# Peptides against a protein of PDB entry 3QIS, part 133

Target 1, 334 residues: chain A of PDB entry 3QIS
Amino acid sequence: PSLELSRREFVFENVKFRQLQKEKFQISNNGQVPCHFSFIPKLNDSQYCKPWLRAEPFEGYLEPNETVDISLDVYVSKDSVTILNSGEDKIEDILVLHLDRGKDYFLTISGNYLPSCFGTSLEALCRMKRPIREVPVTKLIDLEEDSFLEKEKSLLQMVPLDEGASERPLQVPKEIWLLVDHLFKYACHQEDLFQTPGMQEELQQIIDCLDTSIPETIPGSNHSVAEALLIFLEALPEPVICYELYQRCLDSAYDPRICRQVISQLPRCHRNVFRYLMAFLRELLKFSEYNSVNANMIATLFTSLLLRPPPNLMARQTPSDRQRAIQFLLGFLL

## One batch from the design tools (peptide; made by RFdiffusion4, then SolubleMPNN)

Design b2_p16_5_s4 (from b2_p16_5, 9 letters changed)
Fold by OpenDDE base, seed 4:
Structure b2_p16_5_s4 (fold): chain B 334 residues (1-334), chain A 16 residues (1-16)
Amino acid sequence: as target 1 above (334 residues)
Amino acid sequence: MSPAELLLQQALEEAR
């Protein structure tokens, strides 16, 4: 069996978080026998491609002289955004298109990724006074490494960050401040806030806006701005409540005093973001007659974002653990 | 003060 490929080199320019890009190519059976094709893992890989890439179809049959279109889809989700922001991973891959009883065909994937404030740590963002797209990539790497070291220092040392010569970190990321300021100004009376989905085009505009500017007003509907806040919180590499405190939050869920003590042990930026979000959400709940938002809905929604199980426990989360997590958050909303 | 600044101040005062 043999295949003809219309293209073997693919370039994905300016790949962004949550922005789907597609490149298409054709494969044709130029042989005289039916053939089965599949994308196969390389010798050391478990998957045929990186998590941000997919082929559709990834396998199939071709009759003699049959042609099929294959879509190569590049999509950076929350699962790939952090490693692409840091430059640990890149928009580069090699796909192996295997032909049963035939040869392998190699496809080269290349491109560039544009860093996002989405999927960047709270610690790194608190050091960024400018939009992330204005920050040199080399400095992003340094800020992530420094952010890890300061998180560890902040957890180990109740020592006030030495008020020394480095520019003081922001109390909260400017991106969270902008999102919450907008929602507080314009969305407190918005019916079905956090219940109605945003528009995908508006979400992309909001992401691009936060990555490239410090706007006076965020573009899009209140629903899109609200969903952008949820996406931001979901995309955090470390959730607002650090994984190390997850079990303690569950264990304390019915003791409001212990809950507050657990929150006090968060790194400064995480603690500030948590308290700021709780203050916002309590204020939003005062407008429940207008926005149809209630404490149980908010607690259920935000618990999944703020109090995520550690990756190793995610598959083991019981309904009881979820209820405890919700109860933990309710103690800050009521 | 913006509404967000007020909320942030309140949230930070609860930290004291």
Scores: peptide ipSAE 0.145, ipTM 0.848, DockQ to the pose 0.885
Fold by OpenDDE base, seed 1:
Structure b2_p16_5_s4 (fold): chain B 334 residues (1-334), chain A 16 residues (1-16)
Amino acid sequence: as target 1 above (334 residues)
Amino acid sequence: MSPAELLLQQALEEAR
């Protein structure tokens, strides 16, 4: 069996968080026998491609002289954004198109990723006074390393932040400040806030706006700005409530004093973001007659974002654990 | 002060 491929090299320029790019190519059975094709893992890989890449179809049969279109889809989700922001991963891959009883055909995937404030740590963003697209990639790496070391130092209660020569970190990321400021100004009276989805085009504009500028106003509807806040929180590599405190939050869920003590143990940036969000959400709840938002809805929504189970426990989360997590958050909304 | 500045101030005062 043999295949003819219309293209073997693919370049995905300016790949962004949540922006789908597609490249298509054709494969043709130029042989005299039916053939089965499949994308196969490389040696030592579990998957035929990186998490941000997909082939559709990834397998199939071709009769003699049959042609099929294959779509290569590049999409950076929350699951890939952090490793691409850090430069740990890149928009580079090799796909192996295997022909049963035939040859392997190699496809080269290349491109560039544009960093996002989405999927960047709260610590790094607190050190980032300019839009992420203005920050050199080398400095992003340094900021992430420094942020990790500061998280560790803060957890160990070791060193008062030396009042010295390094620019003081922001109390909260400018991106979350901008999102919350916009929502507070314009969305407190928005009917069905956090219940109505935003527009995908507006979400992309908001993301691009936060990545490239410090806007006076965030573009898009209140629903899109609200959803952008949810996406931001969901995309955090470490949730606002650090994984190390997850179980303690569940254990304390019915004791408001212990809950506050647990929050006090968060790293400074995480603690500030948590309190800032809770202050905003409590303010939003005062407008419940206008926005149809209630504490149970908000607690249910934000619990999954702010108080995520550690990756090793995700598969074991019980309905009781979820209810405790909701109860923990309710103690800050009421 | 913007609304966000007020909320941030409140959030920081609750920290003391």
Scores: peptide ipSAE 0.375, ipTM 0.909, DockQ to the pose 0.863
Fold by OpenDDE base, seed 3:
Formats: structure tokens, sequence, C-alpha cells
Structure b2_p16_5_s4 (fold): chain B 334 residues (1-334), chain A 16 residues (1-16)
């Protein structure tokens, strides 16, 4: 069997978080026999591509002289955003298009990624006084490394690090501050807030706005701004309640005094964000007659975002664990 | 102070 490929080199310029890009190419059976094609893993890989890449179709049959279009889809989800923001991974891959009983055809994927405040740690964002797109990529690496070390020290020592001659970090990320300020000003009376989805185009504009500027106002509907806050919290590499405290939150869920003590042990940035979000959500609940928001809905929604099970425990999460997690959060909303 | 600054101050004072 033999194939002709219309293209073998693909460049994805300016790849962004949650922005789908597509490149298409054609494969043609220029042989005399039917062929089966598939994308196959390289020798050391479990998958035929990196998590942010997909081929569609990834396999198929071609009759002699048949042609099929293949789409190469680049999409940076929450699962890939952190490693791309840090520069640990890049928009580079090699795809192996295999023919059954035939040859391998190599496709080169390249491009550039534009960093996002989404998928960046709370600690790193507290150190970023400017939009992330104004920060050199080399400095993003240093900020993540330093932020990791500060998180560990904060968890171990419970002592405020003597903030040396470095610029004082923000109390909360400016991005969270902007989202919450907008929602507080404009969305407290918004019917079905956090219940109605935002618009995908508006979400992209909000993300781009937060990545590139410090706006006076966030673009889009209140629903899109509300969903952007949810996406931000979901995309955090470490949830607002650190994984190390997850089990302690569940164990304390019915003791409000212990719950507050557990929160006091969070790293400064995480603790400040948690308290700020709880203060906002309690304020939002005062307007329940207008916004249809209730404590159970909010607790259920935000628990999955703020109090995520550690990856190693995710498969073992029981309905009881979920209910304890919700109860933990309810103790801060009521 | 913006409304968010006020909320942030309140949330930070509950820490003390």
Amino acid sequence: as target 1 above (334 residues)
Amino acid sequence: MSPAELLLQQALEEAR
C-alpha cells in the first residue's frame, strides 16, 4: 500500500488556552490495493499525539484512488495549560501515520503557545502585577519555581516568610479581583447567575482580556464573566484548597471551628482567595430573591472547583466524600 | 475603594 499526503508540516501560530485551531490535509491512496491507515504511538509514547493535539479521523480505510481529509485539531484544555504556560511543554509533536503492511509517514507539528493566567498557580499570579502576556516566558518559569518553594515553606512552617527585598506579592491574583469586582458590581441581581452558561466567544474575549490587560471593565455578559471565574478556578494547577488539606476538610466538615483552622493552614495566597470568594458568595446569597442563587447550589458548584480530590484519590471519591466536601463549604456560606 | 476592595478587606480582617 502507498499514500500521497498533501502536506506533512503543520504550524500552529499563537495557540491559546481553550481556542481550537484546525489544520487540514489530504491523504490519497495512490496504490492499487485498499489500505488501512492509523496514527500510531512512537516507540516510547502511550498515545499517538500530545494531549493538546488530535487527528480526525485518526484511522480509516481508503480504496484505490480514494482521498480523505484529516483534521489536525489543537486545543489546550485545563489538562495541558499549566505545562504550556511554564514552557515545560511546547507546541511541537511528530505524528506517525502508519499503513497496515505499509510505510510510516511522519508529520511535523510546530508552533507557539501564548501563556494564560488560566492554569497558572495562585502564588505565581500573586507575584504578577502586570498581565501575563507582558511577562517574559523565562520569568514565568522562575515565578512558578519560586511559588512552589513558597507554598511548601508556608505549609511546613506556618510562619509568614520574611518577605525579603522582593516586591510584596498581591493579596489575591488581580484576575480573581477583576472577575469578582465585576460580578459584585454588575451581577448581584443577575437572574440565574452561575446557572446559565456563558457564550464561548465572550469567554475567549474575557480570557484574552485578562491575559493581555488590566481592564476597567470585563467584556461580555454577567453569565460569561461568572463562567470565566469557574473556568479560572477549574484550571488552577493546585485548587484553592490545596490537595494536602483535602482529607482534613472532609474530616472536619461538620465542625465549623476545625474547618476554620484547616483554612488557616492554607498558603497565604490560597487562604486569601478562599476567604475572598466566600465573602463574595455570602454577599451574592443576600440577593437570592433576584439572582435565584442559593447556598446549596453554590456549595455544590464551587466544592468541585475549590475542594478537588488529589489525583490519586479521584477514582476513590465516594458520594459520602462529596457530601462532606459540600458540607465543609456550606459552613462558610451560611 | 471598589466593592471588591471592601470585600477583600473584610475577608482579610476575618483572618486576624
Scores: peptide ipSAE 0.115, ipTM 0.837, DockQ to the pose 0.922
Fold by OpenDDE base, seed 5:
Structure b2_p16_5_s4 (fold): chain B 334 residues (1-334), chain A 16 residues (1-16)
Amino acid sequence: as target 1 above (334 residues)
Amino acid sequence: MSPAELLLQQALEEAR
C-alpha cells in the first residue's frame, strides 16, 4: 500500500486558550490495493498526539484512487493551559500516520502559544501587576517557582515573608478583582445570572482583554462576564480551596466554627480570594428577587469549582462527599 | 473606593 499526502508540515500561529484552530490536508491512495490508515502512538507515548491536538478522522479505509480530507484541530482546554503557560509544554508534536502492512508517514506540528491568566496560579497572578502578555516567559517561570516556594513556606508557618526587595503581592489577582467589580456594579439585578450561558465570541474577547490589558470596563454581557469568572475558577491549576484541605472541609461541613478555622489555614492569596468571592456571593443573594439566584444553586455551582477533589480521589467521589462539600460552602453563604 | 474595593476591604476585615 502507498499514500500521497498533500501536506506534511503544519504551523499553528498564536494559539490561545479556548480558541479552536484547524488545518486540513488530503491523503490519496496512489496504490493498486485498498489500504487502512491510522494515527499511532510513538514508542514512549500512550496517545497518538498531545492533549491539545486531534486528528479527524484518526483512522479509515481508502480504495485505489480514493482521497480523504483530514482535519488537524488544535484546542487548548483547562487540561493543557497550565503546562503551556509555564512553557513546560509547547505547540510542537510529531504525528505518525501508519499504513497497515505499509510504511509510516511523519507529520510535523509546530507553532507558538500565547500565555493566559486563565490556568495560571493565584500565587503567580498576585505577583503580576501587569497583564500576562506583557510578562516575559522566563519571568513567568520564575514567578511560578517563587509562588510555589511561598505557598510551601506559608503552609509550614516558617520564615516571615522577606519584606525586602520584591514588590508587595496583590491581595487578590487583578483579573478576579476586575470580573467581580463588573458583576458587583452591573449584574446584581441581572435575571438568571450564572444560569444563562455567555456568548462564545464575548468569552474570547473577555479572555483576550484580561490577558492583554487592565480595562476600565470588561466587554460583553453580564452573562458572559459571569461565565468568564466560572471558567477562570475552573482553569486554576490549584483550586481556591487547596487540595490539602479538601478532606478537612468535608469532615467539618456541619460545624461552621471548624469550617472557618479550615479556611484560615489557606495560603494568604487563596484565603483572600475565597473570602472575597463569599462576600460577593452573599451580596448577590440580597438581590434574589431580581436575579433569581438562591443559596442552593450558588453552593452547587461554586462547590465544583472552589472545592475540587484531589486528582487521586476524583474516581472515588461519593454522592455523600458532594453533599458535604455543598454544605461546607452553604455555611459561608447563609 | 470602588464597590469591589469596599467588598474586598470588608472580606479582609472579617478575617481579623
Scores: peptide ipSAE 0.158, ipTM 0.851, DockQ to the pose 0.937

Design b2_p16_6_s1 (from b2_p16_6, 6 letters changed)
Fold by OpenDDE base, seed 4:
Structure b2_p16_6_s1 (fold): chain B 334 residues (1-334), chain A 16 residues (1-16)
Amino acid sequence: as target 1 above (334 residues)
Amino acid sequence: DPYLERMRAEMAEELA
């Protein structure tokens, strides 16, 4: 069996967080026998492609002289954004299109990724007074490494590093401030806030806006700005409540004094973000007659974002754990 | 919320 491929090299320019790109090619059975094709893992890989790439279809059957279109889809989700932002991964892959009882065909994937404030650590973002697209990639790597070290020192209650030559970190990421301050100004009376989805086009504009500028006003509807905040919180490599405190939050969920003590142990930036968000959400709840927002809805929504289980515990979440997590957050909203 | 208003003002100053 043999295949003809219309293309074998694919370039994905300016790949962005949550922006789907598609490239298509055709495969044709130019042989005399039916053939089965599949994308197969390379020798050391568990998957046929990187997490941000997919082929559709990834397998199939071709009769003699049959042609099929294959879509190569590049999509950077929350699961790939952090490693692409740091340059640990890149928009490069090799796909192996295997033909049963035939030969392998290699496809080259290349391109570039544009860093996003989405999927960047709170610690790194607090050190960025300028939009992330103005920061050299080399400096982003350094900021993530430095931010990890600073987080560890903060958790250990080590003496604050000498406020030497480094610019004072922001109290909260400017991106969170921009989103929340916009919602505070314009969305407190918005009916169905956090209940109505945003528009995908507006979400992309908001992401691009936050990555490239410090706007006076965020573009899009209040619903899109609200959803952008949720996406931002979900995309954090570490949630606002650090993984190390997850179990303690659950254990303290019914003791408001212990809950406050647990939050006091967060790294400075995480603690500030948590307090800022809770203060905003309590303000939003004062307008419940206008916005239809209630504490149970908000706690249920934000708990999954702010108090995410560690990756090793995700598969073990019980309904009781979820209820405790919600109860923990309710103690800051009421 | 006094904390919200303070944070809004302080961040606006830090980004100006």
Scores: peptide ipSAE 0.660, ipTM 0.972, DockQ to the pose 0.906
Fold by OpenDDE base, seed 2:
Structure b2_p16_6_s1 (fold): chain B 334 residues (1-334), chain A 16 residues (1-16)
Amino acid sequence: as target 1 above (334 residues)
Amino acid sequence: DPYLERMRAEMAEELA
């Protein structure tokens, strides 16, 4: 069997978080026999492509002289955004299109990723007074390394060594401040806030706005701004309540004094973000008659974002653990 | 919330 491919090199320029890009090519059976094609893993790979890439169809049959269109889809989800922001991964791959009883065809995938404040650590973002797209990639790497070290020092209760000539970090990420301050100003009376989905186009505009600017006003509906906050919190590599404190939050869930002590042990940026979000959400709850928001709904929604189980415990989360996590958060909303 | 108002003001100053 043999194939003709219309293209073998694909370039995905300016790949962004949550923005789908598609490149198409044709494969034609120029042989005299039916063939089965499939994308196959390379040696030592478990998957035929990286997590941010997909081929559709990824397998199929072609009769002699038959042609099929294949779409190569690039999509950076919350699961790939952090490793692309850090430059640990890149928009580069090689696909192997295999013919049964035939030869392999190699496809080259290349491109560039544009960093996002979504999927960046709270520690790194607190050190970014400018939009992330204004920060050189080399400096992003330094900020992530520095942020890791500062988190570890904070957890170890090490006396801050003399904060060398590094600029004082922000109390909270500017992106969180912008989102929450917008919602506080404009969305407290919004019916069905955090219950009605945002528009995908507006979500993309909000993400691009936060990545590239410090706006006076965030674009889009209150629903889109609210969902952008949820997406931001979901995309954090480390949740607002650090994984190290997860179990202690569950264990303390019914003692409000111990809950506050646990939160006091968070790294400064995480603790500030948590307090800021809780203060906002308590304010939002005062307008429950207008926005249809209640403490149980908010606690249920935000618990999965703020108090995530560590990856090793994710598959073992019990209904009791979830209820304790909700109860922990309720103690800050009421 | 006094904390919310403080954060709003302090962050606005830090970003100015």
Scores: peptide ipSAE 0.671, ipTM 0.973, DockQ to the pose 0.899
Fold by OpenDDE base, seed 5:
Structure b2_p16_6_s1 (fold): chain B 334 residues (1-334), chain A 16 residues (1-16)
Amino acid sequence: as target 1 above (334 residues)
Amino acid sequence: DPYLERMRAEMAEELA
């Protein structure tokens, strides 16, 4: 069996978080026998491609002289954004198109990724006074490493945060401040806030705006700005309540005094973001007559974002654990 | 909320 491929090299320029790119090619059976094709893993890989790449179809049959179109889809989700922001991964892959009882065909995938404030740590963003697209990639790596070391020092209660770092970190990321301050100014009376989805085009404009500028006003509807805040919180590599405190939050869920003590043990930036969000959400709840928002809805929605189970416990999360997590957050909304 | 108002003002000053 043999195939002819219309193209074997693919370049995906300016790949961004949540922006789908597609490239297409044709495969043709130029032989005299039917062919089965499939994309197969390389020798040391479990998957035929990286998590941000997909082939459609990834397998099939071709009769003699038959041709099929294959789509190569590049999409950076919350699951790939952090490793691409740090440069730990890149827009590079090799696909192996296998023919049953035939040869392998190699496809080269290349391109460039544009960093996002989405999927960047709270610690790194607090050190970033300019838009992420203005920050050199080398400096992003240094900021992430320094931020990790600062988090670890804060958790160990060892060294006072060296106030001698020439530039004082922001109290909260500018991106989350911009989103929340916009919602506070313009969305407190918005009917069905956090219940109505945003527009995908407006969400992309908001992400691009926050990655490239410090705007006076965020573009899009209040629903799109509200959903952008949810996407931001979901994309965080470390949730606002650090994984180390997850179990203690569940254990304390019905004791408001212990809940406040647990939150006081968060790293400074995480604690500030948590307090800022809770203060905003309590303000939003005062306008429940206008916005149809209630404490149970907000607690249910934000608990999954702010108080995520550690990856090792995710498969074991019980309905009781979910109810305790919601109860923990309710103690800050009421 | 007095914490919300303080944070809004302090962050606006730090980004100006």
Scores: peptide ipSAE 0.661, ipTM 0.972, DockQ to the pose 0.912
Fold by OpenDDE base, seed 3:
Order: sequence, then C-alpha cells, then structure tokens
Structure b2_p16_6_s1 (fold): chain B 334 residues (1-334), chain A 16 residues (1-16)
Amino acid sequence: as target 1 above (334 residues)
Amino acid sequence: DPYLERMRAEMAEELA
C-alpha cells in the first residue's frame, strides 16, 4: 500500500492557552489495494502525540483512489499550559502516520507558544508587576525557579534571605486582583453569578487582556469575568491551598481554629490569595437576595478549585473527603 | 470586609 500526503510540515504560530488552532491535510490512497492508516507512538512514547496535539481522524481505511482530510488540532488546556509557559515543553512534535503493511510517513509539527498568566504559579505572578507578555521568556524561567525556592523557604518558615534589591513581590497576583476587584465592583448584584457560564469569545478576550495589559476594566460580561476567575484557579500548577496541606485541611475541617492555623502555614502569596478570595466571597454572600448565591453552592464550587487532592490521591478521594473539603471552606464563608 | 478594602487599596497603589 502507498499514500500521498498533501503536506508534511505544519507550523502553528502564536499558540495561546485555550485557543484551538487547526491545520488540515489530505491523504490519498494512490495504490491499488485498500489500506488502513493510523497515527502510532514513536519509540519510547506512550502516545502518538503530545497532550496539546491531536489528529482527527487518528485512524481509518482508504479504498483505492480515496482521499480523506485529517485535521491537526492544537489546543493548550490546563494540563499543558504550565510546561509551555516555562518553556519546558514547546510547540514541536513529530507524528508517525503508519500504513498497515506499508511505510511510515513523518509529519513535522512546529510553532511558537505565547505565555499566559493562566497556568503560571502564584509565586511567579506575585513577582510580575507587568503583564506576562512583556516579560522575556528567559526571565519567566528565572521567576519560576526563584518562586519555587521562596515557596519552600516559606513552608519551612525560614526567614527570607535578604537577597538584594529585588522588587518586593505583590501581595497577590495582579490578575487575581483585577478579576476579583471587577467582580466586587460590578457583579455583586449579578443574578446567577458563578452559575451561568461565560461566553467563549469573551473568555478569550479576558485571557488576552490579562496576558497583555493591566486594564482599568476587564472586558466581557460579569459571567465571563466570573468564569475567567474559575479557569484561572483551575489552571494553577498548584492550587491556592498547596498540596502539602490538603490532608491537614480535611483533618481540621470541623475545627475552625485548626483550619485557620493550617491556612496560616501557606506560602505568603497563597495565604494572601486565599484570604482575599474568602473576603470577596463573604462580601458576595451578603447580596444573596440579588445574586442567588449561597454559601453551600460557593463552597462546593470553589473547594474543587482551591483544595484539590494531590495527583497521587485523586483516584482515592472518597465522598467523605469531598464533604470534609467543602466543610473546611464553609468555615471561611460563614 | 476591612481586609478586602485594604487589599484593594494596597494593590491599586502597588500597580500605579
């Protein structure tokens, strides 16, 4: 069997978080026999492509003289955004299109990724007084490394080494402040806040706005701004409540004094973000007659974002653990 | 919330 491919090199320029890009090519059976094609893993790979890439269809049959269109879809989710922001991964891959009883065809994927404040650590973002797109990629790597070291020092209650005239970190990421301050100003009376989904186009505009500017006002509806906050919290490489404290939060869930002590042990930026979010959400709950928001709904929603189980425990999360996690958060909302 | 108002003011000053 033999295939003809219309294209073998694909370039995805300016790839962004949550923005789908598609490139298409045709494969044609120029042979005299039916053929089956599939994308196959390279040597030592478990998957035929990186997590941010997919082929559709990824397999199929072609009769003699049949042609099929294959879409190569690039989509950076929460699962790939952090490693792309750091430059640990890149928009580069090789796909192997295998023909049964035939040869392999290699497809080259290349491109560039544009960093996002989404999927960047709270520690790194507290060190960024400018939009992430104004920060050189080399400096992003340094900021993540430095931020990791500061997080560890903070968890160990080590006195920050008075390392030189580095600008004082922000108390919270500017992106969280912008989102929450907007919601506080404009969304406290918004009916069904955090219950109505945002618009995908508005979400993209909000992400692009936060990545490129410090706006006076965030674009889009209150629902889109609210969902952007949820997406931001979900995309964090480490949740607002660090994984190291997860079990202690569950164990303390019914003791409000111990809960506050656990939160006091968070890294400074995480602790500030947690307190800021809780203060905002308590304010939002005062307007429940207008916004239809209640403490149980908010606790249920935000618990999955703020108090995520560590990856090794995710498969073991019991309904009791989830209820304890909700109860932990309720103690800060009431 | 007095913490919310403080954070709003302090962050506005830090970003000015």
Scores: peptide ipSAE 0.671, ipTM 0.973, DockQ to the pose 0.935

